# Designs tried in a protein design run: peptides against a protein of PDB entry 2L2L. Part 1

Scores and structures below are computed, not measured.

Target 1, 42 residues: chain A of PDB entry 2L2L
Amino acid sequence: SPEERERMIKQLKEELRLEEAKLVLLKKLRQSQIQKEATAQK
Unless a header shows other numbers, all headers, positions and changes below count from the first letter of the chain.
Peptide ipSAE was made for these designs. It is ipSAE averaged over its two directions, with the distance scale d0 held at 1.0 Angstrom where the peptide's residues are scored. Compare it between designs on one protein only; published cut-offs may not apply.
A fold fails the geometry check if it doesn't show the stated peptide or something in it is severely misdrawn.

## One batch from the design tools (peptide; made by RFdiffusion4; aimed at target 1 E20 L23 L26)

Design b1_p8_6
Pose (drawn by RFdiffusion4):
Structure b1_p8_6 (pose): chain A 42 residues (1-42), chain P 8 residues (1-8)
Amino acid sequence: as target 1 above (42 residues)
Amino acid sequence: EELKEELE
């Protein structure tokens, strides 16, 4: 099932973008807490 | 999988 192997790559590609998107967002939160306290507590 | 580990 060679297609199965390729399918896994596509699936991991999607998740990779979502996983990364959270990571980039987390980095902004760190810098958001540095300047002017953190206005929002959540 | 590596990015999931970094998120955890």

## One batch from the design tools (peptide; aimed at target 1 R5 I9)

Design b1_p9_3 (made by RFdiffusion4)
Pose (drawn by RFdiffusion4):
Structure b1_p9_3 (pose): chain A 42 residues (1-42), chain P 9 residues (1-9)
Amino acid sequence: as target 1 above (42 residues)
Amino acid sequence: EEIEELEEE
């Protein structure tokens, strides 16, 4: 089932973007707590 | 890594 192998790559591609997106957001949060306290507690 | 391994296979 060669298609199955390719399908896994596509699926991991999608999750990869989402997984990354959270990563990039998390870096912003770090820098958001450095300047002017952190205004929002959440 | 898993994507590269699957492409190699």

Design b1_p9_4 (made by RFdiffusion4)
Pose (drawn by RFdiffusion4):
Structure b1_p9_4 (pose): chain A 42 residues (1-42), chain P 9 residues (1-9)
Amino acid sequence: as target 1 above (42 residues)
Amino acid sequence: ELEEELREA
């Protein structure tokens, strides 16, 4: 099932974007807590 | 790497 192998790659590709997106957002949160306290507690 | 391995397999 060669298609199955390719399908896994596509699936991981999608999750990769989402996984990364959270990572980039987490970096902003760090820098958001540095300047002017953190305004929002959440 | 996983993509290469899956394509080779």

Design b1_p9_7 (made by RFdiffusion4; failed a check: a repeat of another design)
Pose (drawn by RFdiffusion4):
Structure b1_p9_7 (pose): chain A 42 residues (1-42), chain P 9 residues (1-9)
Amino acid sequence: as target 1 above (42 residues)
Amino acid sequence: EEIEELEEE
């Protein structure tokens, strides 16, 4: 089932974007807590 | 890494 192999790649590609997106957002939170306390506690 | 391994296979 060669298509199955390719399908896994596509699925991992999607999750990869989402997974990264949270990483990038997490980095902004770190820098958001450096300047002017952190205004929002959440 | 898993994507590269699957492409190699």

Design b1_p9_7_s1 (made by RFdiffusion4, then SolubleMPNN; from b1_p9_7 with E5R E8K)
Fold by OpenDDE base, seed 2:
Structure b1_p9_7_s1 (fold): chain B 42 residues (1-42), chain A 9 residues (1-9)
Amino acid sequence: as target 1 above (42 residues)
Amino acid sequence: EEIERLEKE
């Protein structure tokens, strides 16, 4: 159904937005870990 | 073609 397709597209767009936000957080967490390791070795 | 299959379900 066209209405089912529209619901599925809306769901996939929200899932994509959440995974993009999670990817940004994980990149920041990884950078913070590398910085903590670099400060513990000095 | 794949989009047209999903429009018939």
Scores: peptide ipSAE 0.030, ipTM 0.496, DockQ to the pose 0.142
OpenDDE base, seeds 1, 3, 4, 5: peptide ipSAE 0.028, 0.032, 0.030, 0.028; ipTM 0.482, 0.515, 0.502, 0.492; seeds 3, 4 fail the geometry check

## One batch from the design tools (peptide; made by RFdiffusion4, then SolubleMPNN; aimed at target 1 R5 I9; its pose is not in this set)

Design b1_p10_3_s3
Fold by OpenDDE base, seed 1:
Structure b1_p10_3_s3 (fold): chain B 42 residues (1-42), chain A 10 residues (1-10)
Amino acid sequence: as target 1 above (42 residues)
Amino acid sequence: LRKKIEELEK
Protein backbone atom coordinates (compact mmCIF):
# COMPACT_ATOMS: atom_id res chain seq x y z
CA SER B 1 0.00 0.00 0.00
CA PRO B 2 1.07 3.69 -0.32
CA GLU B 3 1.13 3.86 3.52
CA GLU B 4 3.43 0.79 3.79
CA ARG B 5 5.74 2.37 1.17
CA GLU B 6 5.83 5.66 3.15
CA ARG B 7 6.63 3.75 6.42
CA MET B 8 9.45 1.86 4.64
CA ILE B 9 10.91 5.14 3.24
CA LYS B 10 10.83 6.69 6.76
CA GLN B 11 12.60 3.61 8.24
CA LEU B 12 15.31 3.63 5.53
CA LYS B 13 15.85 7.41 6.04
CA GLU B 14 16.34 6.80 9.79
CA GLU B 15 18.80 3.93 9.10
CA LEU B 16 20.72 6.24 6.73
CA ARG B 17 20.86 8.98 9.43
CA LEU B 18 22.20 6.48 12.00
CA GLU B 19 24.88 5.13 9.58
CA GLU B 20 25.96 8.72 8.72
CA ALA B 21 26.23 9.56 12.46
CA LYS B 22 28.25 6.34 13.08
CA LEU B 23 30.57 7.21 10.17
CA VAL B 24 31.22 10.69 11.67
CA LEU B 25 32.05 9.13 15.08
CA LEU B 26 34.40 6.51 13.52
CA LYS B 27 36.20 9.25 11.52
CA LYS B 28 36.65 11.33 14.72
CA LEU B 29 37.91 8.26 16.65
CA ARG B 30 40.38 7.42 13.85
CA GLN B 31 41.61 11.04 13.77
CA SER B 32 42.10 11.02 17.58
CA GLN B 33 44.14 7.78 17.29
CA ILE B 34 46.38 9.31 14.57
CA GLN B 35 46.91 12.44 16.72
CA LYS B 36 47.74 10.30 19.80
CA GLU B 37 50.31 8.29 17.80
CA ALA B 38 51.81 11.49 16.32
CA THR B 39 52.20 13.01 19.84
CA ALA B 40 53.66 9.77 21.29
CA GLN B 41 56.37 9.70 18.55
CA LYS B 42 57.62 13.22 19.52
CA LEU A 1 20.41 2.94 1.50
CA ARG A 2 20.20 6.33 -0.35
CA LYS A 3 19.72 4.65 -3.79
CA LYS A 4 17.02 2.36 -2.36
CA ILE A 5 15.19 5.39 -0.87
CA GLU A 6 15.39 7.24 -4.23
CA GLU A 7 13.99 4.18 -6.06
CA LEU A 8 11.07 4.02 -3.59
CA GLU A 9 10.36 7.81 -3.88
CA LYS A 10 9.85 7.54 -7.72
Scores: peptide ipSAE 0.163, ipTM 0.757, DockQ to the pose 0.874
OpenDDE base, seeds 2, 3, 4, 5: peptide ipSAE 0.159, 0.157, 0.160, 0.160; ipTM 0.756, 0.754, 0.755, 0.756

Design b1_p10_4_s3
Fold by OpenDDE base, seed 3:
Structure b1_p10_4_s3 (fold): chain B 42 residues (1-42), chain A 10 residues (1-10)
Amino acid sequence: as target 1 above (42 residues)
Amino acid sequence: ELEEQAEKLL
């Protein structure tokens, strides 16, 4: 059904939004870890 | 702070 396809597209857009937020957070976490290691060696 | 936010999204 067209309505089932529209519901599936809305679900996949929400999943994509959550995965994009997760990716941004993991990149920030990685940067924070590198900075903590560089400050602990001084 | 970032570690706690990561644990909520993993």
Scores: peptide ipSAE 0.143, ipTM 0.738, DockQ to the pose 0.030
OpenDDE base, seeds 1, 2, 4, 5: peptide ipSAE 0.136, 0.137, 0.133, 0.135; ipTM 0.733, 0.735, 0.733, 0.731

Design b1_p10_4_s4
Fold by OpenDDE base, seed 3:
Structure b1_p10_4_s4 (fold): chain B 42 residues (1-42), chain A 10 residues (1-10)
Amino acid sequence: as target 1 above (42 residues)
Amino acid sequence: ELEKKAEELL
């Protein structure tokens, strides 16, 4: 059904939004870890 | 702080 296809597209867009937010957080975490290691060596 | 938010999304 066209309505089922539209529901599936909305679900996949929400999943993509959550995975993009997760990716941004993991990149920030990685940067924080590198900074902590660089400050612990001083 | 970022570690706790990362663990919640994993």
Scores: peptide ipSAE 0.077, ipTM 0.681, DockQ to the pose 0.030
OpenDDE base, seeds 1, 2, 4, 5: peptide ipSAE 0.074, 0.075, 0.074, 0.076; ipTM 0.676, 0.678, 0.676, 0.679

## One batch from the design tools (peptide; aimed at target 1 R5 I9 K13 L16)

Design b1_p11_2 (made by RFdiffusion4)
Pose (drawn by RFdiffusion4):
Structure b1_p11_2 (pose): chain A 42 residues (1-42), chain P 11 residues (1-11)
Amino acid sequence: as target 1 above (42 residues)
Amino acid sequence: ELLEELEEEAE
């Protein structure tokens, strides 16, 4: 099932973007807590 | 990179 192998790659590709997106957002949160306290507690 | 490696393996 060669297609199955390719399908896994596509699936991982999608999760990769979402996974990354969260990582980039977390970095912003770190820098958001540096300047002017953190205004929002959440 | 990991996705390209997996494509190569799948080929």

Design b1_p11_2_s2 (made by RFdiffusion4, then SolubleMPNN; from b1_p11_2, 4 letters changed; failed a check: too like the target's own chain)
Amino acid sequence: KLLEELLKEAK

Design b1_p11_2_s3 (made by RFdiffusion4, then SolubleMPNN; from b1_p11_2, 4 letters changed)
Fold by OpenDDE base, seed 5:
Structure b1_p11_2_s3 (fold): chain B 42 residues (1-42), chain A 11 residues (1-11)
Amino acid sequence: as target 1 above (42 residues)
Amino acid sequence: DLLEKLLEEAR
């Protein structure tokens, strides 16, 4: 039904929002680790 | 620390 499709779209949008937020956090974490290693080698 | 802030935001 149109209402079922609307519910599925809302769920997929929330899943996408959470995965995008997680990807940003993991990228920042990775960059912080590289910076700490580069500072410890100087 | 940036790592501490990221761990707080992930809770």
Scores: peptide ipSAE 0.061, ipTM 0.637, DockQ to the pose 0.024
OpenDDE base, seeds 1, 2, 3, 4: peptide ipSAE 0.055, 0.046, 0.061, 0.052; ipTM 0.622, 0.599, 0.636, 0.611; seed 4 fails the geometry check

Design b1_p11_2_s4 (made by RFdiffusion4, then SolubleMPNN; from b1_p11_2, 4 letters changed)
Fold by OpenDDE base, seed 4:
Structure b1_p11_2_s4 (fold): chain B 42 residues (1-42), chain A 11 residues (1-11)
Amino acid sequence: as target 1 above (42 residues)
Amino acid sequence: DLLEELLKEAR
């Protein structure tokens, strides 16, 4: 139904939002790890 | 700092 399609689109948009937030977090974590390693080698 | 980066994301 049109209503089922609309619900599926809303779910996929929320999943996308969560995966984007996770990707940002993982990038920040990785950057923080690299910075900690670079400071520990000095 | 990782905690500072997490706090920036929560804003």
Scores: peptide ipSAE 0.062, ipTM 0.640, DockQ to the pose 0.026
OpenDDE base, seeds 1, 2, 3, 5: peptide ipSAE 0.058, 0.058, 0.059, 0.057; ipTM 0.626, 0.624, 0.628, 0.629

Design b1_p11_4 (made by RFdiffusion4; failed a check: too like the target's own chain)
Pose (drawn by RFdiffusion4):
Structure b1_p11_4 (pose): chain A 42 residues (1-42), chain P 11 residues (1-11)
Amino acid sequence: as target 1 above (42 residues)
Amino acid sequence: LEELLEEAREL
């Protein structure tokens, strides 16, 4: 099932974007807590 | 699965 192999790559690709997006947002949260306390506690 | 993830990063 060669298509199955390719399918896994496509599925990992989507999750990769989402996984990354969370990683980029977390870096912003770190920098958001450095300047002017952190205004929002959540 | 690692090889598939690497190929997914190349897309």

Design b1_p11_5 (made by RFdiffusion4; failed a check: too like the target's own chain)
Pose (drawn by RFdiffusion4):
Structure b1_p11_5 (pose): chain A 42 residues (1-42), chain P 11 residues (1-11)
Amino acid sequence: as target 1 above (42 residues)
Amino acid sequence: LKEEIEELEEE
């Protein structure tokens, strides 16, 4: 089932974007807590 | 996820 192999790559690709997006957001949160306290507690 | 994609492309 060669298509199955390719399908896994596509699926991992999608999750990769979402997994990354959280990572980039998390960096912003770190820098958001450095300047002017952190305004929002959440 | 990128490692798994590379492994699958190699196979």

Design b1_p11_6 (made by RFdiffusion4)
Pose (drawn by RFdiffusion4):
Parts: C-alpha cells; sequence; structure tokens
Structure b1_p11_6 (pose): chain A 42 residues (1-42), chain P 11 residues (1-11)
C-alpha cells in the first residue's frame, strides 16, 4: 500500500503546521511577559 | 526535511 506511506506524510504535514503554530505562539507569550508585566493573567 | 527523509525511507 504505497499510498498509505504517502498518506502518513501528508497527515504529519498538517499536524506539523499546527504543532508549530503553537510553538511560535508560546514564544510570543514569553516575550509578552517580559514587557509591562503580563497584563492578562491568562 | 523530516517529511522528505520519511518519504525516502518509506519508498
Amino acid sequence: as target 1 above (42 residues)
Amino acid sequence: EELEELKEELE
């Protein structure tokens, strides 16, 4: 099932974007807590 | 890159 192998790659590709997006957002949160306290507690 | 490597391994 060669298609199955390619399908896994596509699936991982999608999750990769989402997984990354959270990582980029988490970095912003770190820098958001540095300047002017953190305004929002959440 | 990791996905291309995985494609090569799977092929």

Design b1_p11_6_s2 (made by RFdiffusion4, then SolubleMPNN; from b1_p11_6, 3 letters changed; failed a check: too like the target's own chain)
Amino acid sequence: EELEKLLEELK

Design b1_p11_6_s3 (made by RFdiffusion4, then SolubleMPNN; from b1_p11_6, 5 letters changed)
Fold by OpenDDE base, seed 5:
Structure b1_p11_6_s3 (fold): chain B 42 residues (1-42), chain A 11 residues (1-11)
Amino acid sequence: as target 1 above (42 residues)
Amino acid sequence: DLLEELLKELK
């Protein structure tokens, strides 16, 4: 039904928002790892 | 530690 399609689109948009948030966290994690390695080599 | 905070948010 149109209502089932709208519910599915809303669910996929929320999943996408959560994956975008995880991607931001993983990028910060990677930056922190590089900074720790650069401080341990000094 | 920023790594420990980020690992808590990913669990």
Scores: peptide ipSAE 0.060, ipTM 0.647, DockQ to the pose 0.025
OpenDDE base, seeds 1, 2, 3, 4: peptide ipSAE 0.058, 0.059, 0.055, 0.059; ipTM 0.639, 0.642, 0.634, 0.643

Design b1_p11_8 (made by RFdiffusion4)
Pose (drawn by RFdiffusion4):
Structure b1_p11_8 (pose): chain A 42 residues (1-42), chain P 11 residues (1-11)
Amino acid sequence: as target 1 above (42 residues)
Amino acid sequence: ELLEELEEAAE
């Protein structure tokens, strides 16, 4: 099932973007807590 | 890089 192998790659590709998007947002949160306290507690 | 490695492994 060669297609199955390619399908896994596509699936991992999607999750990779989402996974990454959270990572980039987490970095912003770190820098958001540095300047002017952190205004929002959440 | 991870997607290229998976393509190579799928081939």

Design b1_p11_8_s1 (made by RFdiffusion4, then SolubleMPNN; from b1_p11_8, 6 letters changed; failed a check: too like the target's own chain)
Amino acid sequence: DLIEKLLEEAK

## One batch from the design tools (peptide; aimed at target 1 R5 E6 I9)

Design b1_p12_1 (made by RFdiffusion4; failed a check: the pose's geometry)
Pose (drawn by RFdiffusion4):
Structure b1_p12_1 (pose): chain A 42 residues (1-42), chain P 12 residues (1-12)
Amino acid sequence: as target 1 above (42 residues)
Amino acid sequence: LEELEEELEEEK
């Protein structure tokens, strides 16, 4: 099922973007806590 | 993901 292998790549591609997106957002939060306290506690 | 791409290329 050669298509199955390709399908896994496509699926991992999607998750990869989402996974990264959270990583980039997490870096902003770190820098958001440095300047002017952190205004929002959440 | 890269490993799976290599494996797919080998099979092709």

Design b1_p12_1_s2 (made by RFdiffusion4, then SolubleMPNN; from b1_p12_1 with E9K E10K E11L)
Fold by OpenDDE base, seed 1:
Structure b1_p12_1_s2 (fold): chain B 42 residues (1-42), chain A 12 residues (1-12)
Amino acid sequence: as target 1 above (42 residues)
Amino acid sequence: LEELEEELKKLK
């Protein structure tokens, strides 16, 4: 139904928002790990 | 690093 499709679109938008937030955190974590390795080699 | 790991844990 149109209502079931609208519920599914809302769920997929929330899943996308959470995966985008996770991707930002993983990118920051990766940058901090590279910096930690670069400081441990000095 | 710990704060970022805690935030990542809240998203799982």
Scores: peptide ipSAE 0.061, ipTM 0.655, DockQ to the pose 0.025
OpenDDE base, seeds 2, 3, 4, 5: peptide ipSAE 0.059, 0.058, 0.060, 0.060; ipTM 0.651, 0.649, 0.654, 0.653

Design b1_p12_6_s1 (made by RFdiffusion4, then SolubleMPNN; its pose is not in this set)
Fold by OpenDDE base, seed 4:
Structure b1_p12_6_s1 (fold): chain B 42 residues (1-42), chain A 12 residues (1-12)
Amino acid sequence: as target 1 above (42 residues)
Amino acid sequence: ELEKLLEEARKE
């Protein structure tokens, strides 16, 4: 139904938002690891 | 601090 399609689109938008926030976290964690390695080599 | 990174990721 049109209502089932609208519910599915809302769920997929929320899943996308959570995966984008997770990607930002993983990028910040990777940067923090590189900085820790660069400070341990000095 | 890992907790600050988690809180920043939740605000986006």
Scores: peptide ipSAE 0.042, ipTM 0.624, DockQ to the pose 0.028
OpenDDE base, seeds 1, 2, 3, 5: peptide ipSAE 0.039, 0.038, 0.035, 0.040; ipTM 0.605, 0.604, 0.592, 0.608

Design b1_p12_6_s4 (made by RFdiffusion4, then SolubleMPNN; failed a check: too like the target's own chain; its pose is not in this set)
Amino acid sequence: SLEKLLEEARKL

Design b1_p12_8 (made by RFdiffusion4)
Pose (drawn by RFdiffusion4):
Structure b1_p12_8 (pose): chain A 42 residues (1-42), chain P 12 residues (1-12)
Amino acid sequence: as target 1 above (42 residues)
Amino acid sequence: EEEIEELEEEIE
């Protein structure tokens, strides 16, 4: 089932974007806590 | 990414 192998790559590609997106957002949160306290506690 | 590379190698 060669298609199955390709399908896994596509699925991992999608999750990869989402997984990254959270990472990039987390980095902003770190820098958001450095300047002017952190305004929002959440 | 590693898993994608491994799967590409297997496909090749």

## One batch from the design tools (peptide; made by RFdiffusion4, then SolubleMPNN; aimed at target 1 E19 L23; its pose is not in this set)

Design b2_p13_6_s2
Fold by OpenDDE base, seed 4:
Structure b2_p13_6_s2 (fold): chain B 42 residues (1-42), chain A 13 residues (1-13)
Amino acid sequence: as target 1 above (42 residues)
Amino acid sequence: LEKVREELEKLEK
């Protein structure tokens, strides 16, 4: 159904948005860990 | 991410 297809597109767009936001958070967390290790070694 | 992008691309064509 065209309506079912539109619902699937909206769901997958929301999933993509959430996984992209999670990836940004994990990259920031990783960078914060590297900075913490670099400051603990000084 | 890549799987979700591939599924979206199949639906948007």
Scores: peptide ipSAE 0.060, ipTM 0.670, DockQ to the pose 0.090
OpenDDE base, seeds 1, 2, 3, 5: peptide ipSAE 0.035, 0.060, 0.059, 0.059; ipTM 0.536, 0.671, 0.668, 0.667

## One batch from the design tools (peptide; aimed at target 1 E6 I9 E19)

Design b2_p14_1 (made by RFdiffusion4)
Pose (drawn by RFdiffusion4):
Structure b2_p14_1 (pose): chain A 42 residues (1-42), chain P 14 residues (1-14)
Amino acid sequence: as target 1 above (42 residues)
Amino acid sequence: ETKEKLEEAEKELE
């Protein structure tokens, strides 16, 4: 099932974007807590 | 983790 192998790659590609997107957002949160306290507690 | 799994899957496909 060669297609199955390719399908896994596509699926991991999607999740990779979402997984990275959280990572980039987390970095902003760090820098958001440095300047002017952190205004929002959440 | 997803990137590692993607690299492994690409190797398996090759």

Design b2_p14_2 (made by RFdiffusion4)
Pose (drawn by RFdiffusion4):
Structure b2_p14_2 (pose): chain A 42 residues (1-42), chain P 14 residues (1-14)
Amino acid sequence: as target 1 above (42 residues)
Amino acid sequence: RAEELKEEIEELEE
């Protein structure tokens, strides 16, 4: 089932974007806590 | 996890 192998790549590609998006957002949160306290507690 | 997903993609391409 060669298609199955390719399907896994596509699926991991999607999760990869989402997984990264959270990582980039988390970096922003770090820098958001540095300047002017952190305004929002959440 | 993003690194692991990239490794798995490379392994599957190979």

Design b2_p14_5_s3 (made by RFdiffusion4, then SolubleMPNN; failed a check: too like the target's own chain; its pose is not in this set)
Amino acid sequence: LEEEIKKLKERLAK

Design b2_p14_7_s2 (made by RFdiffusion4, then SolubleMPNN; its pose is not in this set)
Fold by OpenDDE base, seed 2:
Structure b2_p14_7_s2 (fold): chain B 42 residues (1-42), chain A 14 residues (1-14)
Amino acid sequence: as target 1 above (42 residues)
Amino acid sequence: TETEEKLKEAEKEL
């Protein structure tokens, strides 16, 4: 039904928001690791 | 959710 499709779209938008937030955290973690390694090599 | 648990684990590693 149209209402079932709307519920599914809302769920997929929430899943996308969580995966985007995860990607931001993983990018920050990666940058922190690179900075720690660059400091340990000096 | 599994995704929220993965977010919470990634936050501890920062």
Scores: peptide ipSAE 0.057, ipTM 0.676, DockQ to the pose 0.056
OpenDDE base, seeds 1, 3, 4, 5: peptide ipSAE 0.048, 0.048, 0.055, 0.051; ipTM 0.647, 0.650, 0.673, 0.654

Design b2_p14_8_s3 (made by RFdiffusion4, then SolubleMPNN; failed a check: too like the target's own chain; its pose is not in this set)
Amino acid sequence: ELEEEIKKLKEKLE

Design b2_p14_8_s4 (made by RFdiffusion4, then SolubleMPNN; its pose is not in this set)
Fold by OpenDDE base, seed 2:
Structure b2_p14_8_s4 (fold): chain B 42 residues (1-42), chain A 14 residues (1-14)
Amino acid sequence: as target 1 above (42 residues)
Amino acid sequence: ELDEEIKKLKEKLK
């Protein structure tokens, strides 16, 4: 139904938002690790 | 600075 499609689109938009937030978190954690390694090698 | 940004992102994933 049109209502089922609308519910599915809303769910997929929230899942996308959570995966984008997770990707940003992982990029920041990776950056922090690289910085710690670069400071330990000096 | 990065630790507070990481903390805010962790709270959005709960």
Scores: peptide ipSAE 0.046, ipTM 0.623, DockQ to the pose 0.032
OpenDDE base, seeds 1, 3, 4, 5: peptide ipSAE 0.045, 0.045, 0.045, 0.045; ipTM 0.625, 0.623, 0.621, 0.624

## One batch from the design tools (peptide; aimed at target 1 I9 L16 E19 E20)

Design b2_p15_2_s2 (made by RFdiffusion4, then SolubleMPNN; failed a check: too like the target's own chain; its pose is not in this set)
Amino acid sequence: EEIKELEERLRELRA

Design b2_p15_5_s4 (made by RFdiffusion4, then SolubleMPNN; its pose is not in this set)
Fold by OpenDDE base, seed 1:
Structure b2_p15_5_s4 (fold): chain B 42 residues (1-42), chain A 15 residues (1-15)
Amino acid sequence: as target 1 above (42 residues)
Amino acid sequence: KKVEELRKKIEELEK
């Protein structure tokens, strides 16, 4: 059904937004760890 | 990987 397809698209778009936000956070966390290690080794 | 799999599933449903 077109309505079922629209519901599935909405759910997948919500999951996509959550995974993109998680990916941004993990990248920032990793960069902060590298910076802390680089400052501790000086 | 997971983000790209979600994008592909959305693209397949929007066709």
Scores: peptide ipSAE 0.436, ipTM 0.862, DockQ to the pose 0.847
OpenDDE base, seeds 2, 3, 4, 5: peptide ipSAE 0.433, 0.430, 0.435, 0.435; ipTM 0.862, 0.861, 0.863, 0.862

Design b2_p15_6 (made by RFdiffusion4)
Pose (drawn by RFdiffusion4):
Structure b2_p15_6 (pose): chain A 42 residues (1-42), chain P 15 residues (1-15)
Amino acid sequence: as target 1 above (42 residues)
Amino acid sequence: ERVEEIKEEIEELEE
């Protein structure tokens, strides 16, 4: 089932974007806590 | 970590 192999790649591609998006957001949170305390506690 | 793992799995599947 060669298509199955390609499907896994596509699926991982999607999750990769989402997984990365959270990573980039987490970096912003770090920098957000550096300047002016952190305003929002959440 | 999970981003690296996903990239490695994609490379393995392409190979």

Design b2_p15_7_s1 (made by RFdiffusion4, then SolubleMPNN; its pose is not in this set)
Fold by OpenDDE base, seed 4:
Structure b2_p15_7_s1 (fold): chain B 42 residues (1-42), chain A 15 residues (1-15)
Amino acid sequence: as target 1 above (42 residues)
Amino acid sequence: SERIKELRKKIEELE
C-alpha cells in the first residue's frame, strides 16, 4: 500500500541518517588518531 | 560506505 511504502521510506531515511552520522564519527576518530601519531613522532 | 549507497538506491526506487 502507499502507506506501507511511505513507512518503509521513513525507516530507510532514518537508517541512512544514522549511517551518515557514524561515517562522520569514524572520520573524526581517524583524524584524531593521525594527529596523535604525528605528535608522538615529534 | 556500500551500505549508504544501498540505502540511497532503495529510497530512490521507493520514491
Scores: peptide ipSAE 0.499, ipTM 0.872, DockQ to the pose 0.794
OpenDDE base, seeds 1, 2, 3, 5: peptide ipSAE 0.499, 0.498, 0.499, 0.499; ipTM 0.872, 0.872, 0.872, 0.872

Design b2_p15_8 (made by RFdiffusion4; failed a check: too like the target's own chain)
Pose (drawn by RFdiffusion4):
Structure b2_p15_8 (pose): chain A 42 residues (1-42), chain P 15 residues (1-15)
Amino acid sequence: as target 1 above (42 residues)
Amino acid sequence: EEIEELKEELEELKE
């Protein structure tokens, strides 16, 4: 099932974007707590 | 190989 192998790559590609998006957002949160306290507690 | 690379990239991002 060669298609199965390719399908896994596509699936991992999607999750990769979402997984990365969170990572980029987390970095913004770090820098958001540096300047002017952190205004929002959440 | 391509699947292993993408899994490794996902594991790195989760860390």

Design b2_p15_8_s1 (made by RFdiffusion4, then SolubleMPNN; from b2_p15_8, 6 letters changed; failed a check: too like the target's own chain)
Amino acid sequence: EEVKKLKEELEKLRA

## One batch from the design tools (peptide; made by RFdiffusion4, then SolubleMPNN; aimed at target 1 L16 E19 E20 L26; failed a check: too like the target's own chain; its pose is not in this set)

Design b2_p16_2_s3
Amino acid sequence: EIEELEERIKKLKEEI

## One batch from the design tools (peptide; made by RFdiffusion4, then SolubleMPNN; aimed at target 1 L16 E19 L23 L26; its pose is not in this set)

Design b2_p17_2_s1
Fold by OpenDDE base, seed 2:
Structure b2_p17_2_s1 (fold): chain B 42 residues (1-42), chain A 17 residues (1-17)
Amino acid sequence: as target 1 above (42 residues)
Amino acid sequence: EEEELKKRIEELKKLME
């Protein structure tokens, strides 16, 4: 039904928001590791 | 819209591997 489709779209928009937040966190963690390694080699 | 959202979520999952 149109209502079931709209519920699915809302769920997918929430999943997308969570995956975007996870990607931002992972990029920050990867960058922090690179910075720690670069400071430990000096 | 629904299939575009599914595709975008899959693209993000691949960037996190």
Scores: peptide ipSAE 0.447, ipTM 0.857, DockQ to the pose 0.108
OpenDDE base, seeds 1, 3, 4, 5: peptide ipSAE 0.393, 0.418, 0.438, 0.121; ipTM 0.840, 0.848, 0.854, 0.726

Design b2_p17_3_s4
Fold by OpenDDE base, seed 3:
Structure b2_p17_3_s4 (fold): chain B 42 residues (1-42), chain A 17 residues (1-17)
Amino acid sequence: as target 1 above (42 residues)
Amino acid sequence: MEELEERIAELRKKIEE
């Protein structure tokens, strides 16, 4: 039904927001690791 | 990280369908 489709889309949008937030965190952690390695090699 | 980017792309596709 259109209502079941709308409920499924809402759930998928919540999952998408959580995975995008996780990706942003992992990108920041990776950048911090690269910066620490670059400062330890000097 | 690539696997997470792929999963995000799949979620976006399912929302647009």
Scores: peptide ipSAE 0.518, ipTM 0.867, DockQ to the pose 0.714
OpenDDE base, seeds 1, 2, 4, 5: peptide ipSAE 0.516, 0.517, 0.515, 0.517; ipTM 0.867, 0.866, 0.866, 0.866

## One batch from the design tools (peptide; aimed at target 1 E6)

Design b2_p18_1_s2 (made by RFdiffusion4, then SolubleMPNN; failed a check: too like the target's own chain; its pose is not in this set)
Amino acid sequence: LEERIKKLKEELEKLKKE

Design b2_p18_1_s4 (made by RFdiffusion4, then SolubleMPNN; failed a check: too like the target's own chain; its pose is not in this set)
Amino acid sequence: LEEEIKKLKEELEKEKKE

Design b2_p18_2 (made by RFdiffusion4)
Pose (drawn by RFdiffusion4):
Structure b2_p18_2 (pose): chain A 42 residues (1-42), chain P 18 residues (1-18)
Amino acid sequence: as target 1 above (42 residues)
Amino acid sequence: EAAEAAKEAAEAAAEAAE
């Protein structure tokens, strides 16, 4: 099932974008807590 | 490319089995 192998790559590609997106957002949160306290507690 | 080559190889194996 050679297609199955390719399908896995596509699936991982999607999750990769979402996984990264959260990572980039987490970095912004770190820098958001540095300047002017953190205004929002959540 | 690698996926296409793998499909061609699978087809050639199916033809040889026929």

Design b2_p18_2_s2 (made by RFdiffusion4, then SolubleMPNN; from b2_p18_2, 14 letters changed)
Fold by OpenDDE base, seed 5:
Structure b2_p18_2_s2 (fold): chain B 42 residues (1-42), chain A 18 residues (1-18)
Amino acid sequence: as target 1 above (42 residues)
Amino acid sequence: KEYEELKKKLEEEKKKEE
């Protein structure tokens, strides 16, 4: 149904938003680890 | 600070999906 397709698109958009937030968090975690390692080597 | 704020936002978004 067109209405079922619209519901699926809304669900996939929310899943995409959550995965983008997870990706930002993981990038910041990795950057913080690299910075801690670089400061511990001085 | 930025890491804990992002973690809190992700946890609040997960609670809205339930």
Scores: peptide ipSAE 0.036, ipTM 0.591, DockQ to the pose 0.020
OpenDDE base, seeds 1, 2, 3, 4: peptide ipSAE 0.035, 0.034, 0.035, 0.035; ipTM 0.610, 0.607, 0.608, 0.613

